# Designs tried in a protein design run: peptides against a protein of PDB entry 2AKA. Part 115

Target 1, 299 residues: chain A of PDB entry 2AKA
Amino acid sequence: MEDLIPLVNRLQDAFSAIGQNADLDLPQIAVVGGQSAGKSSVLENFVGRDFLPRGSGIVTRRPLVLQLVNSTTEYAEFLHCKGKKFTDFEEVRLEIEAETDRVTGTNKGISPVPINLRVYSPHVLNLTLVDLPGMTKVPVGDQPPDIEFQIRDMLMQFVTKENCLILAVSPANSDLANSDALKIAKEVDPQGQRTIGVITKLDLMDEGTDARDVLENKLLPLRRGYIGVVNRSQKDIDGKKDITAALAAERKFFLSHPSYRHLADRMGTPYLQKVLNQQLTNHIRDTLPGLRNKLQSQL

## One batch from the design tools (peptide; made by RFdiffusion4, then SolubleMPNN)

Design b2_p19_6_s1 (from b2_p19_6, 10 letters changed)
Fold by OpenDDE base, seed 3:
Formats: C-alpha cells, sequence, structure tokens
Structure b2_p19_6_s1 (fold): chain B 299 residues (1-299), chain A 19 residues (1-19)
C-alpha cells in the first residue's frame, strides 16, 4: 500500500511533537556505520543533493529522521520549523547544523533527540531512514572522553527495537570483519533478520581485491542481503561533481568490473532505494497488526 | 493527542483492510 510509509511518517512526527522519541518501536530503518563509512553520501545520493553536515568534526550528532517523499515538487521541511519550505539544500545543511548545535552545544556532543527532516522530490521513492551518529573510537576536539560509548548507547536505543531494520553501512576498503556497522548489527540481530548490508567504497579497494563474496551474501550472510554502492570521492565532492554524474559513474563501475558485472542489476544507489522502499513498506505491513496497542502502551 | 487518535484509527482501518 502506498500509504504505509506516509502513515509511519505521520506517527514519527506526532510522537516527536509530544517528546516521545527513541523509546517507540516504530517500523523504521536505522542507518549505522563508522565515521567516514559513507553514510551521509548514501543518503545524499538518494536525494541528489548535498544537504548533510560534512567536514572535520562536523558529523551527524543527533538522529536524523529523513523522510523522503516522492512529489512533483522539490523542497525540504523540518518539523521544528513548520511552514518553512527549503528549496536551497545548502540552507537545509545549515539548519541541521544550527538545530544540532542548539541542543548539543558547541562542544560537539551528541543528543538522542531526533531532527525530523522531510524531503519532497520527484527523484526519490518514498523512504524513511533514521541516520544515526557515526561510531568513533577517538574523541575529537571538545568531545567528552566517553563519546564512543555515548554514541553506542544512542544507537542501541534504536537498533535494539524489534521493529527496527538496520542499514549497516561498511566501507569495502577496510576490513569488513571489523566493520563497526556489522558488529553492532550482529550484536542486536545475531541471526541477521533485520539487517541490510550496504558496502561503500568498492571503487577504492586495492587492485586484485574485491568484495564479491560479501555482495553475494556468502561471507557474512544476511537474510536481507548486501547492496554495493559507489559514492563520490572526496575529490569529486570538493570538485562539486554532481550526483547525477556520480550515479552514472556508479552504474558504469559495476558493469565494467569483472567481479561485479553479474551483480550490476542488483547494485547501486537507485537499486538500493528501490529495495529499501520495498522492504520498509513490507515491514510496516507486517508490523501493523497490534502496532496501535504497542505504541499506546509505550506512551 | 487528537492527531495520534486519528492515526491510531487509521491503523485500525488499515488492519481491517489487510485482514
Amino acid sequence: as target 1 above (299 residues)
Amino acid sequence: SSELEELFEEIDELNKKLA
């Protein structure tokens, strides 16, 4: 049903408005990954715009409930500033930063209080994701020494919920066995029932190496499988390479790579969007029975 | 919340349709 994701969006907004956040077991997808794993780039590629905080010491520090809505128009809206339509996505980025700083202060701390951002676009499928702070081991700047544990605790508030799907984002150019995303997913979803794997940075792997076994779901099996993506490089981002061109390059990458050619139709950002839309829709449908009673009991 | 009540009613209606 076309209305299932919008229904959950309205639930998210309604509960956020009354101060209920992480304790709710809404059918949703939480995005987890280490810092620099490529989470922000994946989300921006869905929208086709640069709108998430980037840079040294500027990372996701609050949960971002990103509600993508297919529409004939393109604009963004925040729940905390109703009635304001953002058409400049740079202003969206600035608002995220400002709203984050308003709650966390200037010490680069974190808060579990979500920011609700809705993006209307003709280029998106209906999809809601909860972007979570990137896992880190080393405090930077004025961050508290226990920031790693604070982040983990925040993530656990979401990913331990039974109705939470987990989008585990891992870079291919790092040891996947040590992936922070896959580790946390395995901890809370040991049977791999709720986890969708995303493998980024496939284009940055050493020559002679590939992630074929992972992408074929043979190394660390997940019921919901793995999808590889290729994000813009930092050089491309700095060079203002447009996301449309990046998506074309991504398609070319998979088609031309000897290890991934056979998977090409089940890889890439557009396919990931489609899969997530379908999985979220189905997941909402599956969890809908008894959802009212469950949510009401959590108030 | 009136909004939540409406949403809960919508959930109930959807569940009836999906049953």
Scores: peptide ipSAE 0.435, ipTM 0.908, DockQ to the pose 0.719
Fold by OpenDDE base, seed 4:
Structure b2_p19_6_s1 (fold): chain B 299 residues (1-299), chain A 19 residues (1-19)
Amino acid sequence: as target 1 above (299 residues)
Amino acid sequence: SSELEELFEEIDELNKKLA
């Protein structure tokens, strides 16, 4: 069971090498959410490092296949930079930006060609996520006016696949009924069988309001449920608050909040990571029968 | 690809173990 995620990682790399990533139905988790929904922060919290591009608007402009591998050492490597080990995660961020710009140019355009990033760390569970561009309705910079649809089409290439699980990231301080993540998930997974809900920004909700009903899976039921997380604030990020301290604050938040204290053991980034590891592992196992034949037929 | 062939064989072997 421990080797299932690494096996899929090798499949992802092998298919990426031959340029066949877009049409493959690998058992994987695609991360979807609107811009500023907190996707990048969730991923960085798993790694415990700041390594994703920052800025306003569309941050992720290419699919990022993020392969987390539990290891005694900490370093990152890119499939497009074989043999180079990154120990400075700022350099990882810069490489993502450079590689993105190399393909998309300076207009902040998007490309469906994935970046494959593997992170070895003693602080992670084996987990692979495909981070997708944030959904937006507003073009930025020199983006084409139809950028919204380009992003949507890119997302659909992943989330329509039957073996794709969907990590739908939604901010709690916005109307969940209008969540871009949940909308796209509902479109391709109307029965809520493949969708895992992540609720961010719980600490930014108005006083007297809470997302208890959502987190208890009573408002918009998903078979795989919801997990709440508390990311670093922008102030914390700018102030270089370390992720370890942020995770402690997250734990404190859930334990001390009257609406969430009873859920605290099933909330937070560490629990999310554990759940995703387990769900991905089980999902790979469940999809393994016939996978070879399916993949061969798609070549 | 030889790598893909090896991976497909591993899938087959795992399926046998998990059956």
Scores: peptide ipSAE 0.455, ipTM 0.913, DockQ to the pose 0.724
Fold by OpenDDE base, seed 2:
Structure b2_p19_6_s1 (fold): chain B 299 residues (1-299), chain A 19 residues (1-19)
Amino acid sequence: as target 1 above (299 residues)
Amino acid sequence: SSELEELFEEIDELNKKLA
């Protein structure tokens, strides 16, 4: 079963090479959330490296197919620059920025053309995610006035697919009822069959409030449930706080919090990564029957 | 594509194994 995710990775790369990325219903996980919901931080925590673009507004402007592969060595490879191994993850960040700008230009526009990034690491489980642009309602700089709808349309190309699982990332310090991630997920998955909820910023909630009911799957039930995580603060990121130390602090947070202690073994970034690996593997297995015929019909 | 054909064959073999 360990080879199922790598098989899908090879399919993704092969279809990308022939320009058939957008219309394929591959078993995959799309990551959705509002701007600043913490999506990029979750992904970086999986890798244990700072490698994603940072800034204000929409930072992810192209879909990023992030293929995590457990390996004895640590390096990254881009599909668009084959043969180049990146060992400095700052260079990975710079390459993402450069490749994004090459396609979108200088106007901070978006493009539906994905960037395919594979990361080999001893610190990851096999896991493939498609990081999508953060949903926004406010154009920044010289972005087009309809940027909100452009982002939405891009997301819909992924999340409407039957074989697409949805990782809906919502911050706990905002009204969950107004979560952009959960709204779009409910629109395309009204029965909550394909959606996995991630609740970030649990450490930033107002005193006397908690997200216990959400995490216990009682408020807005999803078949696949919710997992809470604690990312590094912006101060921690600016201060170059080590991700390993942040993961330890996350564990401590859940264990020491009166509202979350009983859930601690089913919370946190490492548990999330494990769950996603298992769910994706099982999902690929479940979709294998007829997958060949489906893919061939789309060519 | 020869690569895609190989991948499709792998899918078929996996389906046989997992059936």
Scores: peptide ipSAE 0.461, ipTM 0.915, DockQ to the pose 0.687
Fold by OpenDDE base, seed 5:
Structure b2_p19_6_s1 (fold): chain B 299 residues (1-299), chain A 19 residues (1-19)
Amino acid sequence: as target 1 above (299 residues)
Amino acid sequence: SSELEELFEEIDELNKKLA
């Protein structure tokens, strides 16, 4: 079973090589959320490195197939420049930006063509995620006026697939009932069978409020439940605060918070990574029967 | 492609093992 995620990684790469992108129903996890919901921080926390583009507006403008592979060594590789090993994750960030700009131009447009990035690290579990552009309602800069709909259409290409799990990232300091992530998840997964909820910014909630009911799966129930995380602040990111230290602070947050202490062992980034690894592995196994035939029929 | 064919065969083999 250790080979299931790597197998899907190889499938993803092979299909990308032949120009098949979002048209295939691979067992995978798509990451969805509004802009500034904390998606990038969650992914960076998995790797333990700063490597994703940052900035105003839409930073992810192409799907990023992020393949995490547990290894004794630490380096990254892109499918579009196979054979080049990146050990400096700042260079990884720059390559993502350059490759994005190569396809979309400098006008902050979007493209449905994925970037395939594989990260080998001793600090990760085997896990593959498809990071999607953040949902927005307001065009920024020179973005086209219909950018909201373009993003939505792109997301729908992934999340409507039967074998696609949805990692819905929502900030706790906003109205969860209006979460873009949960809305789109509910639209395509009305029974909540394919959706995993991630609640970020729990440390930024107003005094006297908490997300306990959500995290206990009582407010908006999902079969696969919710996991709360605490990301670095923008100040911490700008100051290049160590992710390891941030993860320790996250653990302390849950343990010391009256509303979350009882859930602490089922919260936080390390637990999320473990759960996603297990769920993806099991999901691949469950979808493996007939997968060949399904994929062949879609070619 | 040959690569896809190999991957599909691997899927079939895994399905046999997991059945």
Scores: peptide ipSAE 0.462, ipTM 0.913, DockQ to the pose 0.719

Design b2_p19_6_s2 (from b2_p19_6, 9 letters changed)
Fold by OpenDDE base, seed 3:
Structure b2_p19_6_s2 (fold): chain B 299 residues (1-299), chain A 19 residues (1-19)
Amino acid sequence: as target 1 above (299 residues)
Amino acid sequence: SSELEKLFEEIDKLNEKLA
């Protein structure tokens, strides 16, 4: 059963190689969230490296199929440049940017064509995520005026699929009732069967407020529940705070917070990674019957 | 493709084991 995620990885690669992408109903996890929701930081925390595009006007603009593979070695590989092993994760970031620009152009447009990135690391569990562009309401720079709708349309191509799990990333320091991630999840998964909630920025909430009710699955219930995480602050990122130290700080945050102490063992990035590994594995197993026939019919 | 055929065979084998 440990080979289920690698099997889906090979399916993703094989279908990408023949130009089949978003139309396939592969068992997978799509990551959704508004811009600045902390989505990229969550993914980088899994790897323990800075490797995703960041900065003003630099966001995920193509789906990123991020395949994490537990290995004794640490390196990254792209499907579009086979045989090249990346050991410098800055070069990984640059390659993502270059490959994105190659397809979308320089106008900061989007494309539904995925980038397939595999990261081998001793610090990861086997886990595959499809990172999707952050939802936005306001075009930036040379983006088309309908960029919001283009992003939504692209997201819908993934999240409407029955075998797609949804990792909904929402910041705690914003009104969760207005979370873009939870809204889109509710639209396509009204019963909350396919959605896993991630609550970021718990450390940035106003004094006297907490997200306890959300994290306890009492406010907006999801079958698969919520997991809180604490990412590096922008100051920490700019200050080059290492992710290992950030993970320790995250653990300390949950243990020391009066509202979250009782949940601490079911919170944080390491726990999230474990849960996602387990849920994805189980989900692949559950969807495996008839999968071949379904996939073949979609070719 | 040959790779897809192999993958489909693997899926079939896994399904047989899980049945």
Scores: peptide ipSAE 0.400, ipTM 0.897, DockQ to the pose 0.671
Fold by OpenDDE base, seed 4:
Structure b2_p19_6_s2 (fold): chain B 299 residues (1-299), chain A 19 residues (1-19)
Amino acid sequence: as target 1 above (299 residues)
Amino acid sequence: SSELEKLFEEIDKLNEKLA
């Protein structure tokens, strides 16, 4: 069971090498959410490092296949830069930006060609996520006016696949009924069988309001449920608050909040990471029968 | 790809083991 995620990682790399990534139905988790929903922060919290591009608007402009591998050492490597080990995660960020710009140009356009990033760390569980561009309705910079649809089409290439699980990231301080993540998930997974809900920004909700009903899976039921997380604030990020301290604050938040204290053991980034590891592993196992034949037929 | 062939063989072996 421990080798299932690494097996899929090798499949992802092999198919990426031959340019077939977009059409394959690999058992994987695609991360979807609106701009500023907190997707990048969730991923960085898993790694415990700041390594994703920052800025306003669309941050992720290419699919990022993020392969987390539990290891005794900490370093990152890119499939497009074989043999180079990154120990400075700022350099990882810069490489993502450079590689993105190399393909998309300077207009902040998007490309469906994935970036494959593997992170070895003693602080991670084996977990592979495909981070997708944030959904937006507003073009930025020199983006084409139809950028919203380009992003949507890119997302659909992943989330429509039967073996794709969907990590739907939604901010709690916005109307969940209007969540871009949950909308797209509902479109392709109307029965909520493949969708895992992540609720961010719980600490930014108005006083007297909470997302208890959502987190208890009572408002918009998903078979795989919801997990709440508390990311670093923008102030914390700018102030270089370390992720370890942020995770402690997250734990404190859930334990001390009257609406969430009873859920605290099933909330937070560490629990999310564990759940995703387990769900991905089980999902790979469940989809393994016939996978070879399916993949061969898609070549 | 020789790598893909190896991976497909591994999938088959795993399926046999997990069956």
Scores: peptide ipSAE 0.423, ipTM 0.904, DockQ to the pose 0.691
Fold by OpenDDE base, seed 2:
Order: sequence, then C-alpha cells, then structure tokens
Structure b2_p19_6_s2 (fold): chain B 299 residues (1-299), chain A 19 residues (1-19)
Amino acid sequence: as target 1 above (299 residues)
Amino acid sequence: SSELEKLFEEIDKLNEKLA
C-alpha cells in the first residue's frame, strides 16, 4: 500500500505535463483556510524546513502541489525545472516566489496554474497535499477588488471534486463558527464526509478558554474528526526557532494542558502527518475501482 | 501519452490485486 501515494504523484505530474490539471478528480487532499490560519506553518512542520513564502496578505497565490516522499536523502524538485535538485530550502522558497511572480506578475494576483513541488526527506511520510490560497475579503495593494471571489472560485475547482479530501485549517483564537475553512467545507461537504479539521493557534487562546469541545468532535462533528496543532509563533519564526524544538514544545503543550492532556496522543503535527498519510492511502485504495475509466473520460 | 498508459495499466494491476 506504500506505493499508492507515489502512483498518484506520477498521475499528477503526467496530467500537469499535458496541461490537464484543474479538471481531474484525483484522490488528493486540498488544504483550505483563511489568511493567517496557519496552513503554511503546518506544511513546513511536516518537512521540518522553512521553505514557503511568508508575508502579509495573500502569500500563497498559486496552488502548490506538495508531494512529500520518504527517502534516505533530503532534497526538493520542481516539475517546472526538471533535473535541478534543491538542498537549500531557502532556495526552494525563492523558487516558489519567482515562479509565482512569473505567472501572476507584480500585482499580487492569483493563478489557478499549480506549482508542483516534490520533497524527498527521511523525516516525512509519503503525503501529497494541495496548498491553496488563503481566503480573504480584503484586497491588498493592487490586487483586484474581486480577489475574494477569485480565490473562492479557485478553491471550488478543487474542493467540489468527489475524490478530494479537504484539510480545513482554522485558528482556535478566532470564532470557529466564522471559520472560512469550515464554511467552505460545509458548503461542498454538508455531511462532513471528506473534511478533516485542523485547529491551529491553540496556544494563543484567551485565558480560561479552550477548544476541547471542538477537538472532541462535539461542537461541529466531522466524520474524520479534528486534530489540534501548535505552530511556531511569528516571534519564533522571526527568531529562527528550530522546527524540531517547536515540535517538542507542541508535545509539551498538549501533555501539560488540563483541557487537552487526555487527547495528547491524538494531537500534534506528527500525529496529523500520520493520520493524513493513512487517510490518503486508504482513500486512494477506495477510489481505485473505476479511476482509470474516470480519468480517461476526462481526457 | 505512453506514461499515462503505463500508469493506467498499473491501476488495473492494482485493482486486480486488491479485488
């Protein structure tokens, strides 16, 4: 079963090569969330490297197909620059920025054309995610006034697909009822069959409040449940706090918190990565029957 | 595409194995 995710990776690359990216219903996980919800931090924590663009406003402006592959070596490869192996993840960040700007221009616009990035690492499980632009209501700079709807339309191209799982990332320090991620997930998955909830910023909640009911799947039930994570703070990122140290701090947070201690073994970034690997693998297996015929009919 | 054809064959083989 370990080869199922790599098989889908090869399908993704092959379809990208022929320009048929957006219309295919491949078994995959789309990552959705509002701006600053912590999506990029979760993905970086999986890799253990700082490699995603950072900044204010809309940072992810193209879909990023992030293919994590367990390997004895650590390096990254882009589909758009075949044969180049990146070992410096800062260069990976710069390449994402450059490739984004090449297509979108200087106006901080968005494009539905994905960037395909494969990361080989001994520190990852096989896992493929599609990181999507963060939902926003406020244009920044010279962005078009309808940027909110452009982002929404882009997200809908992925999350409406039957074989798309949805990783809905919501910050705990905001009203969950107003979570952009959960709203869009509920719109396209009203029965909560395809949605996995991630709750970030649990360490930033007001004193005397907690997200226990959410994490116990009692407030807004999802079939696939919720997983809480603690990302590095902006101060930690600016201070270049090591991700390994941050993961240890995350574990300590859950173990020491009165509201979360009983859930600690089912929380945190490492557990999330494991769950996503398993769920994606199983999902691919479940969708294999008829997949060939479906894909051929879409060509 | 020859690559796609190979991938489709792999899918078929996997389906046979998992059936």
Scores: peptide ipSAE 0.426, ipTM 0.906, DockQ to the pose 0.651
Fold by OpenDDE base, seed 5:
Structure b2_p19_6_s2 (fold): chain B 299 residues (1-299), chain A 19 residues (1-19)
Amino acid sequence: as target 1 above (299 residues)
Amino acid sequence: SSELEKLFEEIDKLNEKLA
């Protein structure tokens, strides 16, 4: 069972090597959400390092296949520069930016060609996520006017696949009924069988409001439920606040909040990571029968 | 065999174990 996620990682790498990107129905988790929904922060919280590009507009402009592997050592490796071990995660961030710019140029265009990044760490569970560009309705800078549709098309290449689980990231301080993540998830997964909801920015909700009904799976029910998280603020990120300290603050937030205390043991980034590890493992197992034949037929 | 073929064989072996 411990080998299932690594097996899929090897499949992802092998298919990338032969130029197969989003055309294959691998058991995987695609991360979707609007710009500034908190996707990058969730992923960085899993690793415990700042390593993703930051900035205005679309920061993720290529799919990022993020393969987390529990290990006694901490380092990162890219498939496009195999053999180079990165121990400075600032250099990881710079490499993502450089590799993105190499393909898309400096005009903030997008490309469907994934970047494969593997992170070995004693602080992670085995977990693979495909981080996708944030959905936007407004082009920024010199982006093409149809960038919204380009992003949407890219996302659809992943989330329409039967074996793709969807990690839908939505901020609580916005109208959840208008969540881009939940909308696209509902479009391709109308029965809510493949979607895991993540609710961010719970600490930024207006006084007197809460997301209890959503987190209790009562408002927009998903079979796999919702998990709330509290990410670092932009100020904290800019100030390089320690992620470990932020995770402790997250735990305190849920425990001390009247609306969430009863859910606290099923909330937060560490719990999310555990759930995703388990769900992905089980999902791979469940999809394994006939997978070889399916993959071969898609080549 | 190619890496992909090896992976497919591994899938088959796992399926046999999990069946």
Scores: peptide ipSAE 0.431, ipTM 0.904, DockQ to the pose 0.638

Design b2_p19_6_s3 (from b2_p19_6, 10 letters changed)
Fold by OpenDDE base, seed 2:
Structure b2_p19_6_s3 (fold): chain B 299 residues (1-299), chain A 19 residues (1-19)
Amino acid sequence: as target 1 above (299 residues)
Amino acid sequence: SSELEQLFEEIDKLNQKLA
């Protein structure tokens, strides 16, 4: 079963090479959330490196197909620059920015053309995610006034697919009822069959409040449930706090919090990564029957 | 594509194994 995710990775790369990325219903996980919901931080925590673009507004402006591969060595490769191995993850960040700008220009626009990034690491489980632009309602700079709808349309190209699982990332310090991630998930997955909830910023909730009911799957039930995580604060990121130290602090947070202690073994970034690996593997297995015929019919 | 054909064959083999 360990080879199922790599098989899908090879399919993704092969279809990308022939320009058939957007219309394929591959078993995959799309990551959705509002701006500043913590999506990029979750992904970086999986890798244990700072490698995603940072800034204000919409930072992810193209879909990023992030293929994590467990390996004895640590390096990254882009599909658009074959043969180049990146060992400095700052260079990975710069390449993402450069490749994004090459396609979108200088106006901070978006493009539906994905960037395919594969990361080999001994610190990751096999896992493929499609990081999508953060949902926003406010154009910044010289972005088009309809940027909200452009982002939405882009997301819909992924999340409407039957074989697409949805990783809905919502911050705990905002009203969950108004979560952009959960709204779009509910729209395309009304029965909550394909959606996995991630609750970030649990450490930033107001004193006397908690997300226990959400994490216990009692408030807005999802078949696949919710997993809480604690990302580095902006101060920690600016201070170059080590991700390993942040993961230890996350574990401590859940264990020491009265509302979350009983859930601690089913919370945190490492557990999330494990769950996603298992769910994706199982999902690929479940979708294999007829997959060939489906893919061939789409060519 | 020869690569796609190989991948489709692998899918078929896996389906047979998992059936």
Scores: peptide ipSAE 0.429, ipTM 0.907, DockQ to the pose 0.686
Fold by OpenDDE base, seed 5:
Structure b2_p19_6_s3 (fold): chain B 299 residues (1-299), chain A 19 residues (1-19)
Amino acid sequence: as target 1 above (299 residues)
Amino acid sequence: SSELEQLFEEIDKLNQKLA
């Protein structure tokens, strides 16, 4: 069972090497959400390092296949520069930016060609996620006017696949009924079988409001449920607040909040990571029968 | 065999173990 996620990682790398990207139905988790929904922060919290591009507009402009591997050592490797070990995660961020710019140029265009990043760490569970560009309705800078549709088309290449689980990231301080993540998930997964909801920015909700009904799976039910998280603020990120300290604050938030205390053991980034590890492992196992034949037929 | 072929064989082996 421990070999299932690594097996899929090897498949992802092998298919990338032959130029097959989103055309294959691999058992995987695609991360979707609007811009500024908190996707990058969730992923960084898993690693415990700042390593993703930040900035205005669309920061993720290529799919990022993020392969987390539990290891005694901590370092990162890119498939496009295999053999180079990154121990400084600032350099990881710079490499993502450089590799993105190499393909898309400096005009903030997008490309469907994934970046494959593997992170070895003693602080992670085995987990693979495909981080996708944030959905937007407004082009920024010199982006093409149809950037919204380009992003949507890119996302659809992943989330329409039967074996793709969807990590839908939505901020609690916005109208969840208008969540881009939940909308696209509902479009391709109308029965809510493949979607895991993540609710961010719970600490930024207006006084007197809460997302209890959503987190209890009562408002917009998903078979796989919802998990709330509290990310670092932009100020904390800019100030390079320690992620470990932020995770402790997250735990305290749920334990001390009247609306969430009863859910606290099923909330937070560490729990999310555990759930995703388990769900991905089980999902791979469940999809393994006939997978070889399916993949071969798609080549 | 190619890397993919090896991976496919591994899938088959795992399926046999998990069946």
Scores: peptide ipSAE 0.423, ipTM 0.902, DockQ to the pose 0.642
Fold by OpenDDE base, seed 3:
Structure b2_p19_6_s3 (fold): chain B 299 residues (1-299), chain A 19 residues (1-19)
Amino acid sequence: as target 1 above (299 residues)
Amino acid sequence: SSELEQLFEEIDKLNQKLA
């Protein structure tokens, strides 16, 4: 049903408006990953715009409820500033930063209070994701010494919920056995029922190595499988390589790679969007029975 | 809230259709 994701979006907005956030068991997808895992790039690739905070010491520090809505027009809206349409995505980034700082202060702390951002675009499928702060082990700047645990605690508020799907983002150029995303997913979803694996940085793997076994769901099986993606490199980002060109390069990467050719039609950002749209829609449908009563009991 | 009430009614209607 076409209206299921929009319905959940309205629920998210309504509950946010009354100060109910992380305690609700809404059918949703939480995005988890270590810092620099490529999480922000994946989300930006969905939109085709640079709009998320990036840079040294600038990371996601509040949950970002990112509501993608297919539309004939392209603009963004924040729940905290109703009526303002953003057409410049740089201004979207600045607003996220400003709103984050308003709540967390300037010490680079975190807050569990979500920012609700809706992006209308002809280039997106209906998809809602909750982007969570990247897991880190080392405090930077004026961050509290226990920032790692604060982040983990905040993530757990979302990913422990039964109706929460987990988009676990892991870089391929790191030891996947030590993936922060997969570890937290395994902790709260030991049977791999709620977890979707995303493998980034496949283009940055050492020569002679590949993530074929992971992508084929043979190494660390997830019921919902794995999808590989190739994001823009930092050099490409700095060089202002457009996302459209990056998506073409991603397709070329999978098609030309001997280890991934056979998977190419089930890889890449566009396929990931499609899968997430379908899985979220189906998940909402499956959780809809009794949802009203569950939500009402949580008020 | 009135908005939540409306949303809950919509959920009920959808559940009725899906049943």
Scores: peptide ipSAE 0.406, ipTM 0.899, DockQ to the pose 0.713
Fold by OpenDDE base, seed 4:
Structure b2_p19_6_s3 (fold): chain B 299 residues (1-299), chain A 19 residues (1-19)
Amino acid sequence: as target 1 above (299 residues)
Amino acid sequence: SSELEQLFEEIDKLNQKLA
């Protein structure tokens, strides 16, 4: 069971090398959410490092296949930069930006060609996520006016696949009924069989309001449920608050909140990471029968 | 590719083991 995620990682790399990533139905988790929903922060919290591009608007402009691998050492490597080990995660961020710009140009356009990033760390569980561009309705910079649809089409290439699980990231301080993540998930997974809900920004909700009903899976039921997380604030990020301290604050938040204290053991980034590891592992196992034949037929 | 062939063989072996 421990080798299932690494096996899929090798499949992802091998198919990426031959340019076939977009059409393959690999057992994987695609991360979807609107801009500023907190996707990048969730991923960085898993790694415990700041390594994703920052800024306003669309941050992720190419699919990022993020392969987390538990290891005794900490370093990152890119499939497009074989043999180079990154120990400075700022350099990782810069490489993502450079590689993105190399393909998309300076207009903040998007490309469906994935970036494959593997992170070795003693602080992670084996977990692979495909981070997708944030959904937006507003073009920025020199983006084409139809950028919303380009992003949507890109997302659909992943989330329509039967073996794709969907990590739907939604902010709690916005109307969940209008969540871009949950809308797209509902479109391709109407029965909520492949969708895992992540609720961010719980600490930013108005006083007297909470997302208890959502987190208890009573408002918009998903078979795989919801997990709440508390990311670093923008102030914390700008102030270089370390992720370890942020995770402690997250734990404190859930334990001390009257609406969430009873859920605290099933909330937070560490629990999310554990759940995703387990769900991905089980999902790979469940999809393994016939996978070879399916993949061969898609070549 | 030879790598893909090896991976497919590994899938088959795992399926046999997990069956």
Scores: peptide ipSAE 0.423, ipTM 0.904, DockQ to the pose 0.694

